Peptides against a protein of PDB entry 4Z5W. Designs and how they scored, part 64

Target 1, 305 residues: chain A of PDB entry 4Z5W
Amino acid sequence: IPDVFLELNKLWYFSAQSNLFNGEMPRSLSNSRSISLLSLRNNTLSGQIYLNCSAMTNLTSLDLASNSFSGSIPSNLPNCLRLKTINFAKIKFIAQIPESFKNFQSLTSLSFSNSSIQNISSALEILQHCQNLKTLVLTLNFQKEELPSVPSLQFKNLKVLIIASCQLRGTVPQWLSNSPSLQLLDLSWNQLSGTIPPWLGSLNSLFYLDLSNNTFIGEIPHSLTSLQSLVSKENAVEEPSPDFPFFKKKNTNAGGLQYNQPSSFPPMIDLSYNSLNGSIWPEFGDLRQLHVLNLKNNNLSGNIP

## One batch from the design tools (peptide; aimed at target 1 W189)

Design b2_p25_1_s4 (made by RFdiffusion4, then SolubleMPNN; from b2_p25_1, 12 letters changed)
Fold by OpenDDE base, seed 2:
Structure b2_p25_1_s4 (fold): chain B 305 residues (1-305), chain A 25 residues (1-25)
Amino acid sequence: as target 1 above (305 residues)
Amino acid sequence: KEIKLSEEDPFFLTAFDPSDFVVPK
């Protein structure tokens, strides 16, 4: 990318995604006073990520996903006082979340999906201080770590939590009960164990639940048949979506289905590929907004309602 | 509305396009 952004004093939006750009990010771009939305996703950009937050006073969204950047996660990003959305998916950092992210009060949406992030306990302990954090995507990190169950963890404003395909151990963490506005939870493709907790049915905004491909045991909590978001439409709070899309990744090299907003997901309960037993509750019939119920490959018995 | 029992293959959610360039390991 040429180093010409000093002359572009009115540049608000720059998207150069899905090109063949190589080398480092231009220094003039890292110092742009006008830019609000920056997307350089799906290039071959390299070197250290550096942003001059004292100059980039209008930066609100940053998408650098799917690049060959190296080195540390930029610890100065909390100094970008208007920065809300960060997509660092598919950047191989081999790092922990910086301690400076405790001060990241502008942050609303964060993705580190497949970014070689380590230490999930430290990551969650840091990110709980981000009071405006609504969307957190940490899929394909923390390989074989334990999902912390520390009840002191608090994500009060969390709407979307995705921590899939990490081979995480542990149980469904009780600290999620401190997130009463949670709409989407994906903890699929882990090694989570124990029972599915009944308090999940108290998350009145939860319309998408994926606990598939784990080692859960016991009965399906009857409280899941009373999820208010799946009984009636009245509580579907349209929240501002992150400036990055979501993708369904199948275990095949087939292109993922893109979803631009969490509200575009079909209302779903997926408990498939576990060791759940007991019956299918007939009261799942009361979930008039439910589109997908997946209970396959369990130890369930009795009649299908 | 019929609750569709999903016959779909197992999937999980990500925030990157699976078709995006593979960063060399």
Scores: peptide ipSAE 0.354, ipTM 0.800, DockQ to the pose 0.484
OpenDDE base, seeds 1, 3, 4, 5: peptide ipSAE 0.344, 0.333, 0.299, 0.315; ipTM 0.798, 0.806, 0.794, 0.803

Design b2_p25_2 (made by RFdiffusion4)
Pose (drawn by RFdiffusion4):
Structure b2_p25_2 (pose): chain A 291 residues (1-233, 242-249, 256-305), chain P 25 residues (1-25)
Amino acid sequence: IPDVFLELNKLWYFSAQSNLFNGEMPRSLSNSRSISLLSLRNNTLSGQIYLNCSAMTNLTSLDLASNSFSGSIPSNLPNCLRLKTINFAKIKFIAQIPESFKNFQSLTSLSFSNSSIQNISSALEILQHCQNLKTLVLTLNFQKEELPSVPSLQFKNLKVLIIASCQLRGTVPQWLSNSPSLQLLDLSWNQLSGTIPPWLGSLNSLFYLDLSNNTFIGEIPHSLTSLQSLVSKPDFPFFKKGLQYNQPSSFPPMIDLSYNSLNGSIWPEFGDLRQLHVLNLKNNNLSGNIP
Amino acid sequence: SFITTDGTLPAGDSEVIDQVFNTAN
């Protein structure tokens, strides 16, 4: 990509995604005062990611995903004070999230999916301090690590939480109850154990729950039949494993408890869930009748 | 199944790409 971005001082939107571009991002792009939306995803771009945050005061959305970059996660990123969305998926950082990210107050959406992020314990202790974070994708990282149960963790405004296919040990942590506005929860494809916590049924905005492919035991909590959003009625897309979904509401309401060791019966009170589109209880130890 | 964000999207805006290369020339 040519180094001509000093000359293009009115450019607020640049999208070069899904091409064959390689090499580093030109430094002038890293210094662009006018750039707001930048999407370079799905290229062969490489090198240490450098962004001058004193210079890029209009940067609001950054998508460098699915590229050949290496090095660390830039620690100066919280200083890009208008940056609201970062898609860093499929960049092989082989690194931890910098501590400075606790100061990233403009951040509302973050994806490190499949990016070789280590130490989920430190990553979540840091990111809980980003007060405006509404969506977090940590899928395909933290391999075989433990999902922290430390009760001090609070993600207050969190709407979407996705940490799948990390083979995470531990249980569904209770600190997640500190995210009362949670819409979409995906903990699937992990090694999670214990029982399914009844407090999940207390999440009034939750419409999509994917607990599939874990080692969960015990009963289906009765509170799931009283889930409010299941009983009664921005750009950074998601892919399901790939089928594209543009926003969290593009996902039909779902309960997927499949591929666990759950026991007991199916509650008749599930009939109360009139807004439920998908109920997947396959590959469990469930017994009794079908209500 | 699980959700990820490393999928492939359509190509970028050709008019702004051409503008960048035309400026470079």

Design b2_p25_2_s1 (made by RFdiffusion4, then SolubleMPNN; from b2_p25_2, 11 letters changed)
Fold by OpenDDE base, seed 4:
Structure b2_p25_2_s1 (fold): chain B 305 residues (1-305), chain A 25 residues (1-25)
Amino acid sequence: as target 1 above (305 residues)
Amino acid sequence: GFLTTDGLLPPGDEEIIKLVFEKAK
């Protein structure tokens, strides 16, 4: 990318995704005062990510996903006072979330999908201080770590939580009950165990639940048949619209279905590929907004309702 | 399947470099 952005004092949006740009991010771009949205997704950019947050006072969205950046996660990003959306998917950091992210009050949407992030306990302890955080995607990180169950963890404004395909151990954490605005939960493709907690049915905005491909046991909580978002349309909650797309992958190597907005996700309960037992509750029929109920490959018995 | 933001746009959804300038008020 040419280093010509100093003269572009009116540049508000720059998208150069899915190109063959190589080398480092231009210094003039890293110092742009006018830029609000920056997308360099799916290039071959390399080196250390550096943004002059004191200069980049208008930066609101940053997508650097699928680049060859190296080094640490930029600890100064919280100094970008208007920065709301960050997509760092598929950047091999091999790092922990910086402690400075405790001060990241502008942050609303964060993705580190497949970014070699380590220490989920530290990550969640840090990110809980981001009071405006609505979307958190941490898929394909934290391999074989334990999902922390510390009750003090609190994500008050969290609407979307995706921590899939991490081989995480532990149980569905009680601290998620402190996120009453949760709309989407994906903890699929882990090694989570125990029972599915009944309090999940109290999340009145939860319309998408994926707990598939875990080791959950016991009965399906009857409270899931009373998820208000799936009973009635009245819960038109303002959905977080991060400036980055989501992908549903059948496996780690499969082409994903692209979803531009969380609202485009079908209302779904997926509990497939567990060790759940008991019967299918007939009251799942009350979930008139439910598009997908997947209970396959469990130890369920009785009649299909 | 599972959700991620790690995905490649299919070939052809390559957004050309868009430079959007703020309208001078």
Scores: peptide ipSAE 0.398, ipTM 0.751, DockQ to the pose 0.337
OpenDDE base, seeds 1, 2, 3, 5: peptide ipSAE 0.370, 0.308, 0.359, 0.346; ipTM 0.738, 0.709, 0.728, 0.724

Design b2_p25_2_s2 (made by RFdiffusion4, then SolubleMPNN; from b2_p25_2, 10 letters changed)
Fold by OpenDDE base, seed 5:
Structure b2_p25_2_s2 (fold): chain B 305 residues (1-305), chain A 25 residues (1-25)
Amino acid sequence: as target 1 above (305 residues)
Amino acid sequence: GYLTTDGTVPPGDQEIIDLVFQTAA
């Protein structure tokens, strides 16, 4: 990428996704006062990620996903006071979340999918301080770590939480009950155990629940038949989605289905590939908005209502 | 399946030049 962005002093949006750009980000780009949205996703850019936050005062969205950047996660990003959305998926950091991110008050959407992030306990402890955080995607990190269950963790404004395919151990953490606005929860493809907690049914905005491919036991909580978002259509104002797409993948090598907005996901309860027992509650029939109910590959018995 | 933001490049996308400059004006 040429170092010509000083001359582009009115540039607001720079989109250069899915090209063949290599080398480092040009210095003039890292110092751009005008750029609001920067996307360099799916290139071969390299070097250390550096942004001069004192200069980049208009930066609101940053997508550097699927590049060959190295080094540490930039600790100064919280100084970009208008930065809301960050996509750092598929950047091999081999690092922990910087402590400075506790001050990242502008942050609304964060993805580190498949970025070799370590220490989930530290990550969540830090990120809980981001008061405006609504979307958090941490898929394919923290391999074989334990999902922390510290009750003091609070993500009050969290709407989308995805921590899939991490081989995480532990149980469904109680601190998630402190996220009453949660709309989408994906903890699939882990090694989570225990029972599915009944308090999940109290998350009135939860319309997409994926706990598939774990080792959950016990009965399906009856409270799931009372999820209000699935009983009646909520006329809730759709909040702005992240500036990055989501992908539903069957496996790490498969091309995923692209979803541009979480609201485009079908209302779903997926509890497949666990060790759940008992019967299917007839009251699942009350979930008139439910599109997908996947209970396959469990130990369920009785009649199908 | 599971959700991620780590999407694969669809076949052919690598050949598509997508470079957009948009000013605030």
Scores: peptide ipSAE 0.447, ipTM 0.788, DockQ to the pose 0.320
OpenDDE base, seeds 1, 2, 3, 4: peptide ipSAE 0.429, 0.099, 0.296, 0.067; ipTM 0.771, 0.515, 0.672, 0.528; seeds 1, 4 fail the geometry check

Design b2_p25_2_s3 (made by RFdiffusion4, then SolubleMPNN; from b2_p25_2, 10 letters changed)
Fold by OpenDDE base, seed 5:
Formats: sequence, structure tokens, C-alpha cells
Structure b2_p25_2_s3 (fold): chain B 305 residues (1-305), chain A 25 residues (1-25)
Amino acid sequence: as target 1 above (305 residues)
Amino acid sequence: GYLTTDGTLPPGDQEIIDLVLETAK
């Protein structure tokens, strides 16, 4: 990318996704006072990520995903006072989230999917301080770590939480009950155990639940048949709108289906590929808005309602 | 399947997005 952004002093939006750009980010771009949205996703850019936050006062969205950047996560990003959305997916950092992110009050959407992030306990302890955080994607990180269940963790405004395919151990964390606005939860493809907690049914905005491919045992909580978002349309749930797309992948090597908005996800309960037992509750019939109920590959018995 | 933001289009289906430069109006 040419170093010509000084001349573009009124540039608001720069999108160069899915090209073949290589080299480092130009210095003039890292110092742009006018740019609001920067997307360089799916290129071959390299070097250390550096943004002059004191200069980039208008930066609201940053997408550098699927590039060959190296080094540490930029610790100064919280100084970009208007920065709301960050997509750092598929950047091999091999790092922990910086402590400075405790002060990242402008942050609303964050993805580190498949970015070799380490220490999930530290990550969650830091990110809980982001009061405006609504979307958090941490898929394909923290390999074989334990999902912390510290009750003091609190994500009050969280709407979308995705921590899939991490081989995480532990149970469904109780601290998620402190996220009453949660709309989408994906903890699939881990090594989570224990029972599915009944308090999940109290998340009135939850319309997409994926706990598939774990080692959950016990019965399906009856409370899941009373999820209000799936019973009636009355709750106009404000849709989270991150500036980056989501992908549903069958496996790490498969082409993913792209979803531009979380609202595009079908209302779903997926508990497949566990060790759940007991019956299928007839009251699942009350979930009139439910599109997908996947209970396959469990130990369920009785009659199909 | 699982959800991620690490998505690439399969070979042959990759959409090359034109460089878009927009100025603040």
C-alpha cells in the first residue's frame, strides 16, 4: 500500500479487503486524522501493528484480520478514544491481551478469533472492564486451557459471546448469568463438562445457543423451553452490529458460511454431540420462533414429542 | 459447526473487493 494518505486529509473510509497487498502498513495511514473506518482484511500485510492514536482521533473501526502481522498486540489502542470495533482474527500474535485494555471504554466489538491468544483468565479479567463491550469473539485460542468460572467476572452489556473450538475445559461459567442481554452464545467444540445450567433459560434475549461438541451430561434443562426470545417476537432485541462478518464453519478447513449480521442467524438451540440423557421436553413446542433444534448424538430416550 | 470471524472464501469463490476510498461528506 503506497504511503500517500497524508494527501488524503479528508479520507473517511478506506476498504481494501480481500486483495493481495503486502508489506507494512504505511506510516501516513497510521497517522491519518480523518479516517474513521479502516479495513485491510484478507491481505498479506506484515510487520508490527502500530497506530498513532493521538493522531487517529476519528478511527471508529479497525479490521486487520487475516494478515501476516507479527509482534505484540498494540497496547495503545485504548487511546483511540472513538475506536469501537476491532477485528484481529487470524493474526498470529502468540500473546496475552494487554492490561491497557481495561481502559478500552469505547470498545463495543472485539474479535481475536484464531490469533494465538493465550491466558483466557487474564483475557476475561481484563475485558470485563470494557463497559461497552457487546460482541466478543475468541474462537480458536487458549488451547486446552480452563474456562474460568470466577463469579466476580461481569460482562453486563454482552450480547454476543463466541468462544468455540478452544478445547477448553471446565463448565458453563456462572458469571454468564450476569449478562442478561446475551443474544448469542457459542461454546461449541470444547471439552466442557458438567450439566447445562438451568439459569440459561433466564436469558430472555438468547435466541442462538450452541453448546454442541462438548461432554455435557445430565438432562436438558426444562428452563430452555421458556426462553422468551424463542416463545414470542415481542422483544425487539436491539441487534448487535459489528463491522465484521461472522462465519459458520463445520471444521477448521471447511469453507464457512458468511453471516454479515448476527440477526441473520436462525434462532437455534444446538446441544448435539454431548452425553445428555433424559427426555425431549414436549414444551419445546412452545418455542414458536425456534428454527433449529439439534439434539442429535446424545443419550436421550423416551418419546419424541 | 462453530462461529468465527476467521473466514476465507474457498479458492475460486474469493471475491476481490475493489479499493474503496471515501471522503467524509
Scores: peptide ipSAE 0.395, ipTM 0.765, DockQ to the pose 0.305
OpenDDE base, seeds 1, 2, 3, 4: peptide ipSAE 0.427, 0.339, 0.373, 0.336; ipTM 0.769, 0.724, 0.756, 0.727; seeds 1, 2 fail the geometry check

Design b2_p25_2_s4 (made by RFdiffusion4, then SolubleMPNN; from b2_p25_2, 11 letters changed)
Fold by OpenDDE base, seed 1:
Structure b2_p25_2_s4 (fold): chain B 305 residues (1-305), chain A 25 residues (1-25)
Amino acid sequence: as target 1 above (305 residues)
Amino acid sequence: GYLTTDGVVPPGDKEIIDLVFETAK
């Protein structure tokens, strides 16, 4: 990318994703005072990620995903006072979340999918301080770590939590009950154990639940048949709208189905590929908004309602 | 499948899913 952005002093959006750009991000771009949305995803850009937050006062969205950047996660990003959305997916950091992210009050949506992030305990302890954080995507990180169950963890405004395909151990953490606005939860493709907690059914905004491909045991909690968002459309829930797309992948090597917004996901309960037992509750029929109920590959018995 | 953001945007790669119930066998 040419270093010509000084001349583009009125540039508000720069979208150059899915090209063949290589080399480093031009310095004039990392010092742009005008730019609000920067998307360079799916290129071959390299070097250290650096943004001059003192200069980039209008920066609201940053998408650098699927590039060949190296080095540390930029610890100064919280100084970009208007920065709301960050997509750092598929950047091989091999790092922990910077401590400075405790002060990242502008942050609303963060993705580190497949970015070799380490220490989930530290990550969650840090990110809980982001009071405006609504969307958190941490898929394909923290390999074989334990999902923290510290009850003091609190994500008050969290609407979307995706921590899939991490081979995480542990149980469904009680601290998620402190996120009453949760709309989407994906903890699939882990090694989570224990029972599915009944309090999940108290998350009245939860319309998408994926706990598939874990080691959960016990009965399906009856409270899941009372998820209010799936009973009726009467509750207009604010949809989270991060400035990055989501992908539903069957495996790491396959192309995924693209979803531009969380609202594009069909309402779903997926508990497949566990060790759940007991019956399928007939009251699942009350979930009139439910599009997908996936209970396959469990130890369920009794009648199919 | 699982959700991620590390995918490439292929044009037209969207699926609409109708009501589906899948049970354990």
Scores: peptide ipSAE 0.380, ipTM 0.764, DockQ to the pose 0.215
OpenDDE base, seeds 2, 3, 4, 5: peptide ipSAE 0.372, 0.369, 0.325, 0.295; ipTM 0.744, 0.744, 0.727, 0.692; seed 5 fails the geometry check

Design b2_p25_3 (made by RFdiffusion4)
Pose (drawn by RFdiffusion4):
Structure b2_p25_3 (pose): chain A 291 residues (1-233, 242-249, 256-305), chain P 25 residues (1-25)
Amino acid sequence: IPDVFLELNKLWYFSAQSNLFNGEMPRSLSNSRSISLLSLRNNTLSGQIYLNCSAMTNLTSLDLASNSFSGSIPSNLPNCLRLKTINFAKIKFIAQIPESFKNFQSLTSLSFSNSSIQNISSALEILQHCQNLKTLVLTLNFQKEELPSVPSLQFKNLKVLIIASCQLRGTVPQWLSNSPSLQLLDLSWNQLSGTIPPWLGSLNSLFYLDLSNNTFIGEIPHSLTSLQSLVSKPDFPFFKKGLQYNQPSSFPPMIDLSYNSLNGSIWPEFGDLRQLHVLNLKNNNLSGNIP
Amino acid sequence: SSTHWNNLINNMLNEDYSPSYIYTD
């Protein structure tokens, strides 16, 4: 990509995604005062990601995903004070999230999916301090690590939480109850154990719950039949493993408890869930009748 | 409501459901 971005001082929107571009991002792009939306994803771009945050005061959305970049996660990113959305998926950082991210107060959406992020314990202790974070994708990282149960963790405004296919040990942590506005929860494809916590049924905005492909035991909590959003009635898309979904509401309401060791019966009170589109209980130890 | 519930049970039993996960590209 040519180094001409000093000359293009009115450019507020640049999208070069899904091309064959390689090499580093030109430094002038890293210094662009006018750039607001930048999407370079799905190229062969490489090198240490550099962004001058004193210079790029208009940067609001950054998508460098699916590229050949290496090095660390830039620690100066919280200083890009208008940056609201970062898609860093499929960049092989082989690194931890910098501590400075606790100060990233403009951030509302973050994806490190399949990015070789280590130490989920430190990553979550940091990111809980980003007060405006509404969506977090940590899928395909933290391989075989333990999902922290440390009760001090609070993600207050969190709407979407996705940490799948990480083979995570541990249980569904209770600190998730500190995310009362949670809409979409995906903990699927992990090694999670224990029972399914009854407090999940207390999440009034939750419409999508994927607990599938875990080692969960015990009963289906009765509270799931009283889930409010299941009983009664921005750009950074998601892919389901790939089928594209543009926003969290693009996912039909679902309960997927499949591929676990769950026991007991199916509660008749599930009939109260009139807004439920998908109920997947396959590959469990469930017994009794079908209500 | 009964029609919706019956359809949901029928889908649970007859649809080819498998686990999946969400990610970004």

Design b2_p25_3_s1 (made by RFdiffusion4, then SolubleMPNN; from b2_p25_3, 15 letters changed)
Fold by OpenDDE base, seed 4:
Structure b2_p25_3_s1 (fold): chain B 305 residues (1-305), chain A 25 residues (1-25)
Amino acid sequence: as target 1 above (305 residues)
Amino acid sequence: SEERYKALLEDMLNKDHKPSYLTTE
């Protein structure tokens, strides 16, 4: 990418995604006063991620996903006072979340999916201080760590939480009950155990629940048959989506279906590939907005109502 | 409704359902 952005003093949006750009990010780009939205996703950019937050005063969205960047997560990003959306998916950091992210009050959407992030306990302890955080994607990190169940963790404004395919141990964390605005929860492809907690059915905005491919035991909580977002359409809160798309991937090496916003996901309950027992509740029939109910590969018994 | 419940049961029995994960990459 040429180093000409100093002259582009009116440039608001720069998208150079899905090209063959290599080398480092231009210094003039890292110092742009005008750029609000920057996307360089799906290139071969390398070097250290550096942004001059004192210069980049208009930066609101940053997508650097699927690049060959190296080194540490830039700890100065909280100084970008308007930065809301960060996509750092598929950047091999091999790092913990910087402690400075406790001060990241502008942050609304964060993805580190498949970025070799370590220490989930520290990550969640830090990110809970991001009061405006609505979307958190941490898929394919924290390999074989324990999902913290510290009741003091509080993500008050969290709407989307995805921590899939981490081989995480532990239980469904009680601190998620402190997220009453949660719309999408994906904890699939872990080693989570225990029972599915009944309080999940109290999350009135929860329309997408994936707990599949874990080691959950016991009965399906009857409270899941009363999820208000799945009973009636009236509770579909259209809220601002992150400036990055989601992908449902069936394998790490396969292309996934793209979803531009969380509201584009089909209303779903996936509890498949667990050790759940007991009956299927007939009251699942009351979930008129539910599109997918997957209970496959469990120990369920009784009659199908 | 009973019809809606039947449709959900068909989804439960969907043999072609492959486990998948959500990402932003």
Scores: peptide ipSAE 0.499, ipTM 0.838, DockQ to the pose 0.736
OpenDDE base, seeds 1, 2, 3, 5: peptide ipSAE 0.434, 0.438, 0.465, 0.448; ipTM 0.818, 0.825, 0.817, 0.834; seed 2 fails the geometry check

Design b2_p25_3_s2 (made by RFdiffusion4, then SolubleMPNN; from b2_p25_3, 16 letters changed)
Fold by OpenDDE base, seed 1:
Structure b2_p25_3_s2 (fold): chain B 305 residues (1-305), chain A 25 residues (1-25)
Amino acid sequence: as target 1 above (305 residues)
Amino acid sequence: SKKRWEELLKKMLEDDFEPFYLTTE
């Protein structure tokens, strides 16, 4: 990318997604005072990510996903006082989340999907201080770590939590019961164990639950048949989506189906590929808004109601 | 209702949803 952005003093939006741009991010772009939305997703940009947050006072959205950036996560990003959305997916940071992210009050949507992030305990301890954090995507990180169950963890405003395909151990963490605005939970493709907790059915906004491909045991909580968002349409809070797309993937190498908004996901309960037992509750039929119920590949018994 | 349950079961049985996960990449 040419270093010509100094002349573009009125540049509000720059998107150069899915091109063949290589080299480092231009210094003039990293110092742009006018830019609000920067998307360079799916290029071959390299070097260290540097943003002059003191200059980039209008920056609200940053998508650098699927680039060849290296080095540490920029610890100064919390100084970008208007920065709401960050997509750093598929940037290989062999790193922990910077401690400075405790101060990231502007942050509403964060993705580190497949970014080699380490120490989930530290990551969640840091990110819980981001009071405006609504969307958190941590898929394909934290390999073989334990999902912390520390009851003091609190994500009050969290709406979308995706921590899939991490090989995480532990149980469904009780601290999620403190997230009453949770709409989407994906903990699929982990090594989570224990029972599915009944309090999940108290998450009145939860319309998408994926616990598939874990080691859960016991009965399906009857409380899941009373998820209010799945009983009635009135609870579908359309919220502003993150400025980055989501993808459904079957594996790391497959192309994903793109979803521009979390609200575009069909209402779903996926508990497939576990060790759940007992009967299928006939009251799942009361979930009028439910589109997908997947209970396959479990130890369920009795009559199909 | 019984009809709604039958519709959900039909989808559960017919939809060869291979396990997927959500990403942003």
Scores: peptide ipSAE 0.437, ipTM 0.823, DockQ to the pose 0.776
OpenDDE base, seeds 2, 3, 4, 5: peptide ipSAE 0.207, 0.418, 0.034, 0.104; ipTM 0.669, 0.822, 0.581, 0.640; seeds 2, 4, 5 fail the geometry check

Design b2_p25_3_s3 (made by RFdiffusion4, then SolubleMPNN; from b2_p25_3, 16 letters changed)
Fold by OpenDDE base, seed 5:
Structure b2_p25_3_s3 (fold): chain B 305 residues (1-305), chain A 25 residues (1-25)
Amino acid sequence: as target 1 above (305 residues)
Amino acid sequence: SQARYAALIQKMLTDDFEPHYLTTE
């Protein structure tokens, strides 16, 4: 990418995604006062990520996903006072979330999907201080760590939580009960154990629940048959979606189905590939908004309603 | 209602649906 952005004093949007750009991010771009939306996703950009947040006062969205950046996560990003969305997916940092992210009040959407992030306990402890955080994607990180179940963790405004394919141990964390606005939860492809907690059915906005491919035991909580978002057609508040797409992937590196908005996901309960027992509750029939109920590959018994 | 539920159960039983997960990549 040429270093010509000093002359582009009116540039508010720059998207150069899915190209073959290599080398470092231009210094003039890192100092752009005008840019609001920056997307360089799916290139071969390298070096350390550096943004002059004191200069980049208009930066609201940053997508650097699927690049060859190295080094630390930029600790100064919280100084970008208008920065709301960050996509750092598939950047191999091999790092922890910076402590400075405790001060990241502008942050609404964060993805570190497949970014070699370490220490989930520290990450969640830091990110809980992001009071405006609505979307958090941490898929493909924290290999074999334990998902912290510290009740003091609080993500008050969290709507989308995805921590899939981390081989995480532990149980469904009780601190999720402190997120009453949660709409989408994906904890699939982990090594989570114990029972599915009944309080999940109290998450009235939860329309997408994926707990598939874990080691959950016991009965399906009857409270899941009363998930309010699945009983009644609540007007899905068109909440501002993150500026980055989601992908529904199978186990392999194959291209996933792209979803541009969380609201575009079909209402779903996926508890498949666990060790759940007991009956299928007939009251799942009351979930009139449910599109997908997947209970496959469990130890369920009794009559199919 | 019953027909819809039956369709959901039928899909659950018949779909060779490998578990999926969500990413942003």
Scores: peptide ipSAE 0.407, ipTM 0.812, DockQ to the pose 0.831
OpenDDE base, seeds 1, 2, 3, 4: peptide ipSAE 0.398, 0.035, 0.035, 0.381; ipTM 0.798, 0.575, 0.571, 0.791; seed 2 fails the geometry check

